# Peptides against a protein of PDB entry 4Z5W, part 231

Target 1, 305 residues: chain A of PDB entry 4Z5W
Amino acid sequence: IPDVFLELNKLWYFSAQSNLFNGEMPRSLSNSRSISLLSLRNNTLSGQIYLNCSAMTNLTSLDLASNSFSGSIPSNLPNCLRLKTINFAKIKFIAQIPESFKNFQSLTSLSFSNSSIQNISSALEILQHCQNLKTLVLTLNFQKEELPSVPSLQFKNLKVLIIASCQLRGTVPQWLSNSPSLQLLDLSWNQLSGTIPPWLGSLNSLFYLDLSNNTFIGEIPHSLTSLQSLVSKENAVEEPSPDFPFFKKKNTNAGGLQYNQPSSFPPMIDLSYNSLNGSIWPEFGDLRQLHVLNLKNNNLSGNIP

## One batch from the design tools (peptide; made by RFdiffusion4, then SolubleMPNN)

Design b2_p29_8_s1 (from b2_p29_8, 14 letters changed)
Fold by OpenDDE base, seed 4:
Structure b2_p29_8_s1 (fold): chain B 305 residues (1-305), chain A 29 residues (1-29)
Amino acid sequence: as target 1 above (305 residues)
Amino acid sequence: SSVEEARKKAQEKALTEGGIYTGPMKDLP
């Protein structure tokens, strides 16, 4: 990418995603006062990520995902006072979340999917201070760590939490009950254990629950049959989505599905591939908005309602 | 036993085939 962005003093949106750009990010780009939306996703850019936040006063969205960047996560990003959305997926940082992110009040959406992020306890302790954080995607990190259950953790405005495919140990953390606005929870493909907690059914906005491929035991909480978002349409709050898409493989042989909005996910309860026992509650029939109920590969018994 | 084996086999693939990802479709594990 040429170093000519100083001349582009009216450039509001720069999208150069899915190209073959290599080398470092141009210094003039890192100092652009005009850019609000920056996407360089899916290139071969390298070096350390550096943004001059004192210059980049209009930056609201940053997508650098799927590049060959190296080094530390830029600790100065909280100084980008308008920066709301960050996609750093598939950047091999091999790092912890910077402590400076405690001050990241503009942050609404963050993805570090498959970014070799370490120390989930520190990450969550830091990110809970981001009062405007609505979307947090941390899939394919924290390999074999323990999901912290510290009751003091609080994500008040969290709408989307995805921490899949981490082989995380522990239980469904009680601190998630402090997120009453949670709409989408994916903790699939971990090593989470214990019972599925009944308080999950109190998350009135929760329309997508994936706890599949864990080690959960006990009965399916009856409270899941009372998820208000799945009973009625009235709670479908159209909220601002992150500027980055979500991808999910439906099956091993299918192409991944792209979801541009959290609301584009099908209303779903997936509890498959656990060790759950007991019956399927007939009251799942009350979940008239539910598109997918997946209970396969459990120890369930009794009648199918 | 068959359920446990299926679960184990699925979890062994978790790093390559599971979860939600953000990024280009080609970068899905």
Scores: peptide ipSAE 0.021, ipTM 0.598, DockQ to the pose 0.402
Fold by OpenDDE base, seed 1:
Structure b2_p29_8_s1 (fold): chain B 305 residues (1-305), chain A 29 residues (1-29)
Amino acid sequence: as target 1 above (305 residues)
Amino acid sequence: SSVEEARKKAQEKALTEGGIYTGPMKDLP
């Protein structure tokens, strides 16, 4: 990318996604005072990510996903006081979340999907201080770590939490009960164990639950049949709209499905590929808004209602 | 059970088959 952004003093939006751009991010771009939306996703950009937050005073959205950037996560990003959305998916950091992110009050949406992030305990301890954080995507990180169950963890405004495909150990953490506005929870493809907690059914905004491909035991909590967002359409959920797309792949051989917004996800309960026992509750029929109920590959018994 | 062990092994092999990814579709694992 040419270093010509000093002349572009009115540049508000720059999108150069899915090109063949290589080398480092231009210094003039890293110092742009006018830019609000920056997307360089899916290029071959390299080097250390550097943004002059003192210059980039209008920056609200940053998408650098799927680039060849290296080194640490930029610790100065919290100084970008208007920065709301960050997509750092598929950037190989091999790092922990910077402690400076405790001060990242502008942050609303963060993705580190497949970014070689380490230390989930530290990451969650830090990110809980982001009071405006609504969307958190940490898929494909923290390999074989333990999902912390510390009850003091609090994500009060969290609407979307995705920590899939991490081989995480532990149980469904009780601190998630402190997130009453949670709409989407994906903890699939981990090594989570224990029972599915009944308090999940108290998350009145939860329309998408994926606990599939874990080691959960016991009965399906009856409280899941009373998820208000799935019973009634009147609970129209104000959905977060992060400036990055979501992708879900059902299997290794299938094409990915693109979801531009969390609203595009079908209302779903997926508990498949666990060790759940007992019956399928007939009261799942009360979930009139539910599109997908997946209970396959469990130890369930009795009649299908 | 042998089925649980098989599932665990499948999960270990299929690290990238589940969840939500926010990268480009071509970059889905």
Scores: peptide ipSAE 0.022, ipTM 0.557, DockQ to the pose 0.379
Fold by OpenDDE base, seed 2:
Structure b2_p29_8_s1 (fold): chain B 305 residues (1-305), chain A 29 residues (1-29)
Amino acid sequence: as target 1 above (305 residues)
Amino acid sequence: SSVEEARKKAQEKALTEGGIYTGPMKDLP
């Protein structure tokens, strides 16, 4: 990419995604006062990520995903006072989240999907201080770590939590009960154990629950039959979605599905591939908004209602 | 057998990564 952005003093949106760009990010781009939306996703860019946050006063969205960047996560990003959305998916940092992210009050949506992030306990302890954080994607990180159950963890405004395919150990953490606005929870493809907690059924906005491919035991909590978002059409106010798409791989076909917004996910309960026992509750028939109920590959018995 | 099902389930977990992610789909390993 040429170093010509000093002359582009009115450039608000720069999208150069899905090209063949190589080398470093231009220094003039890292100092742009006009850019609000920056997407360089799916290139071969290299070097360290550096942004001059004192110059980049209009930056609201940053997508650098699927590049060959190296080094640490930029600790100065919280100084970008308008930066809301960050997609760092597939950047191989091999790092912890910086302590400076405790001060990241503008942050609303963060993805480190498949970015070799380490220390989930430190990551969650830091990110709980981001009071405006609504979307958090940490899929394909933290290999074989323990999901912390520290009751002091608080994500008050969290709506989307995705921590899939981490081989995480532990139980469904009670601190999630402090997130009453949670709409989408994906903890699939881990090594989570214990029972599914009944308080999950008190999350009135929860329309998508994926606990599949874990080691959960016991009965399905009856409280899941009373999830308010699945009983009635709440007027889903179209909340500002993150500026990055979501993807879901289906096991059999190379073609995953793209979802541009969290609201585009079908209402779902997936408890498949666990060790759950007992009966299927007839009261699942009350979930009139439910599109997908997946209970396959469990130890369930009795009649199908 | 229950053992074969458990082995298939363990193999499926070992061979397939699932869940929601961000970034281009071609970029899944």
Scores: peptide ipSAE 0.349, ipTM 0.763, DockQ to the pose 0.334
Fold by OpenDDE base, seed 3:
Structure b2_p29_8_s1 (fold): chain B 305 residues (1-305), chain A 29 residues (1-29)
Amino acid sequence: as target 1 above (305 residues)
Amino acid sequence: SSVEEARKKAQEKALTEGGIYTGPMKDLP
């Protein structure tokens, strides 16, 4: 990418995604005073990520996903006082979340999907201080770590939590009960164990629950039949709209599905591929907004209601 | 046999990636 952005003093939106750009990010781009939205996703950009936050006073969205960047996560990003959305998916950092992210009050949406992030305990302890954090995607990180169950963890404004395919151990953490506005939870493709906690049914905004491909045991909590967002449409769900799309892998032969917004996901309960026992509750019939109920590959018994 | 099949299924599950992620579709394996 040419170093010409000093001349582009009115450039508000720069999207150069899905090209063949290589080399480092231009210094004029990392010093742009005008840019609000920056997307360089799906290129071959390399070197360290550097942003001059004192110059980039209009920066609100940053998408650098699927590039060949190296080094640490830029610890100065919290100094970008208007920066709301960050997509660092598929950047191989091999790093922990910087301690400076405790001060990242502008942050609303963060993705490190498949970014070789380490130490989930430290990551969650840091990110809980982000008071405006609504969307957190940590899929394909923290390999074989333990999901912390520390009750003091608090994500008050969290709407979307996705931590899939980490081979995480532990249980569904009770600190998630401190997120009453949670709409989408994906903890699929882990090694989570124990019972599914009944308090999940108290998350009145929860319309998408994926606990599939774990080692959960016991009965399905009856409280899941009382998820208000799945009973009635009348709950005006404030849609968290991160500036980055979500993807779900389809079964083996079909390309992934793209979802531009969390609300584009079908209302779903997926508990498949666990070791759950007992009956299917007839009261799942009360979940009139539910599009997908997936209970396959469990130890369930009795009649299908 | 049942424990070995359960282990084999658990091992096959451990090799499969799923769930929601971010990043371009073109880079899906």
Scores: peptide ipSAE 0.404, ipTM 0.803, DockQ to the pose 0.349

Design b2_p29_8_s2 (from b2_p29_8, 13 letters changed)
Fold by OpenDDE base, seed 2:
Structure b2_p29_8_s2 (fold): chain B 305 residues (1-305), chain A 29 residues (1-29)
Amino acid sequence: as target 1 above (305 residues)
Amino acid sequence: SSVEKARAEAQKNALTSGGIYTGAPADLP
């Protein structure tokens, strides 16, 4: 990418995703006063990520995902006082979340999907201080760590939590009950154990639940048949989405399907590939907004309602 | 049956990863 962004003093949006750009991020781009939205996703950019937050006073969205960047996570990002959305997916940091992120009050959406992030306990302890954090994606990190259940953890404004494919141990964490606005929860492809907690049915905005491919035991909580967002349409608050797309593979060999908004996911309960027992509750018939109920590969018995 | 359990286990073993992610369509293995 050429180093000409100092001359582009009116440039508000720069989108150059899914190209063949290589080398380092231009210094003039890292010092741009005009840029609000920057997307360089899916290139071959390299070197250390550096942003001059004192110059980049209009920066609101940053997507650097799927590049060959190296080095540390930029600890100065909280100084970008308008920065709301960050996608650092598939950047191999081999690091912990910086302690400075506890001061990141502008942050609304964060993804470190497949970024070799370590220490989930420290990451969640830091990120709980981000009072405006609504979307958190941590898929493909924290390999074989324990999902912390510390009751003091509080994500009051959390809407989307995705921590899939981490081989995480532990249980469904009680601190999620402190997130009453949660709409989407994906904890799939872990080693989570215990029972599915009944308080999940009290999350009135929860329309997408994926607990598949774990080691959960016991019965399906009857309270899941009373999830208000799946009973009636009235609570579909379209909240501001992150400025980055989500992906989900349909089949092992298929490319990921793109979802531009969390609301583009079908209303779903996926409890497949666990060790759940008991019956399927007839009251699942009350979930008139539910598109997908996946209970396959469990120890369920009785009649199909 | 033992065969269905083995097939479910083989399907669980053949799928090493899943869930929602960000980045690019090909980023999940």
Scores: peptide ipSAE 0.451, ipTM 0.822, DockQ to the pose 0.307
Fold by OpenDDE base, seed 4:
Structure b2_p29_8_s2 (fold): chain B 305 residues (1-305), chain A 29 residues (1-29)
Amino acid sequence: as target 1 above (305 residues)
Amino acid sequence: SSVEKARAEAQKNALTSGGIYTGAPADLP
């Protein structure tokens, strides 16, 4: 990418995704006063990520995903006072979340999907201080770590939590009950154990629940049959979605389906590939908004209602 | 059990095959 962004003093949106750009980010780009949205996703950019937050006063969205950047997560990003959305998916950091992110009050959406992030306990302890954080994607990190269950963790404004494919140990953490606005929870493809907690059914906005491919035991909580978002149509106030798309593979051989917004996910309960027992509650029939109920590969018994 | 076999087979693919993610689909291992 040429170092010509100083002359582009009116450039508000720069999208150069899915190209063959290599080398480092131009210094003029890292100092752009005009850029609000920067997307360089899916290139071969390298070096350390550096942004001059004192210069980049208009930066609201940053997508650097799927690049060959190296080094640590830029600790100065909280100084970008308008920065709301960050996509750092598939950047091999091999790092922890910086302590400075405790001060990241502008942050609303963060993805580190497949970014070699370590220490989930520290990550969650830090990120809970991001009072405006609504979307958190941490899929394919923290391999074989323990999902912290510390009740003091609080993500009050969290709407989307995705921590899939981490081989995480532990239980469904009680601190999630402190997130009453949670709409989408994906904890699939972990090694989570214990019972599915009944308080999940109290999350009135929860329309998408994926707990599949874990080691959960016991009965399906009856409270899941009363998930309000699945009983009645939410008057969904369209909240601002992250500026990055989500992907879900349906099958190993299928291309990942792209979802531009969390609301584009079908209303779903997936509890498949666990060790759940007992009956299927007939009251699942009350979930009139439910599109997908997946209970396969469990130890369920009785009649199918 | 058949469930254990199915889980074991699913777990063989577990590192690469499941959950919501961001970044290009080609970016999953």
Scores: peptide ipSAE 0.356, ipTM 0.765, DockQ to the pose 0.373
Fold by OpenDDE base, seed 3:
Structure b2_p29_8_s2 (fold): chain B 305 residues (1-305), chain A 29 residues (1-29)
Amino acid sequence: as target 1 above (305 residues)
Amino acid sequence: SSVEKARAEAQKNALTSGGIYTGAPADLP
């Protein structure tokens, strides 16, 4: 990318995603006063990520995902006072979340999907201080770590939590009960164990629950049949719209399907590929908004209602 | 139980990973 952004003093939106751009991010771009949205996703950009937050006073969204960037997570990003959305997916940092992110009050949406992030305990302890954090994606990190169950963790405004494919150990963390606005939870493809906690059914905004491909035991909590967002349409919950898309693979041979918004996911309960026992509750019939109920590959018994 | 854990591991999908991710379509878990 040429170093010409000093002349582009009116450039508000720069999207150059899914190209073949290589080399470093130009210094004039890292100092742009006009840019609000920067997307360089899915290129071959390299070097360290550096942003001059004192110059980039209009920066609201940053998507650098799927590039060949190296080095540390930029600890100065909290100084970008308008920066709301960050996508750093598939950037191989091999790092912990910077302590400076405790002060990241503008942050609303963060993805580190497949970014070689380490220490989930520290990451969650830091990110809980981000009072405006609504969307958190941490898929493909924290390999074989333990998901912290510390009840003091508080994500009061969290709407979307995705921590899939981490091989995480532990249980469904009780601190999630402190997130009453949670709409989408994906903890699939871990090594989570224990029972599915009944308090999950108290998350009145929860329309998408993926606990599949874990080691859960016991019965399906009856409280899941009372998830209000799946009973009635009336809770038009404000959609968290991060400026980055989500992906989910349907089949082994297909690329990931793109979902532009969390609301684009069908209302779903996926408990498949566990060791759950007992019956299917007839009261799942009350979930009139539910599109997908996936209970396959469990130890369930009795009648199908 | 250890048996239930072993059954859960044996019942894992032929896929090694999945779930929702960000990045690009090819950035499959």
Scores: peptide ipSAE 0.528, ipTM 0.881, DockQ to the pose 0.304
Fold by OpenDDE base, seed 1:
Structure b2_p29_8_s2 (fold): chain B 305 residues (1-305), chain A 29 residues (1-29)
Amino acid sequence: as target 1 above (305 residues)
Amino acid sequence: SSVEKARAEAQKNALTSGGIYTGAPADLP
């Protein structure tokens, strides 16, 4: 990318995703006063991520995902006072989340999918201080760590939580009950154990639940048959709209399907590939908005309602 | 059956990862 952004003093949006750009980010771009949205996703950009937050006063969205960046997570990002959305997916940081992120009050959407992030306990302890955090994606990090169950953890405004494919140990953490506005929960492809807690059915905005590919035991909580967002469509749920797309693979050999927003996901309960027992509750028939009920590969018995 | 459990476990093992992710379509292995 040429170092010509000094002359582009009115540039508000720069989108150059899915190209063949290589080398470092231009210094003039890292000092742009005008830029609000920066997307360089899916290139071959390299070097350390550096942003002059004192200059980049209009920066609201940053998508650097799927590049060859290296080094530490920029600890100065909280100084970008308008920065709301960050996508750092597939950047090999090999790092913890900076302590400075406790002060990241502008942050609404964060993704570190497959970014070699370490120490989930520290990460969640830090990020709970982000009062405006609505979307958190941590898929493919924290390999074989324990998902903290500390009751003091609180994400009051969290709408989307995705921590898939981390091989995480532990149980479904009770601190998630402190997120009453949660709409989408993906904890799939972990080593989570214990029972599925009944309080999950009290998350009235929860339309997408993926607990698949874990080691859960016991019965399916009857309270899941009363998820209000799946019973009726009456409540327009405030949807988080991060400036970055989501992906989900259907098949091993296919690319991920793109979802531009969380509402693009079908209403779903996926409890497949666990060790759940007991019956399928007939009251799942009350979930009139449910598109996908996946209970395959469990120890369920009795009649199919 | 034991065979269905083994097939289910083999199908679990064929997918090493899953769930929702961000980045690019090919970023989940």
Scores: peptide ipSAE 0.491, ipTM 0.853, DockQ to the pose 0.310

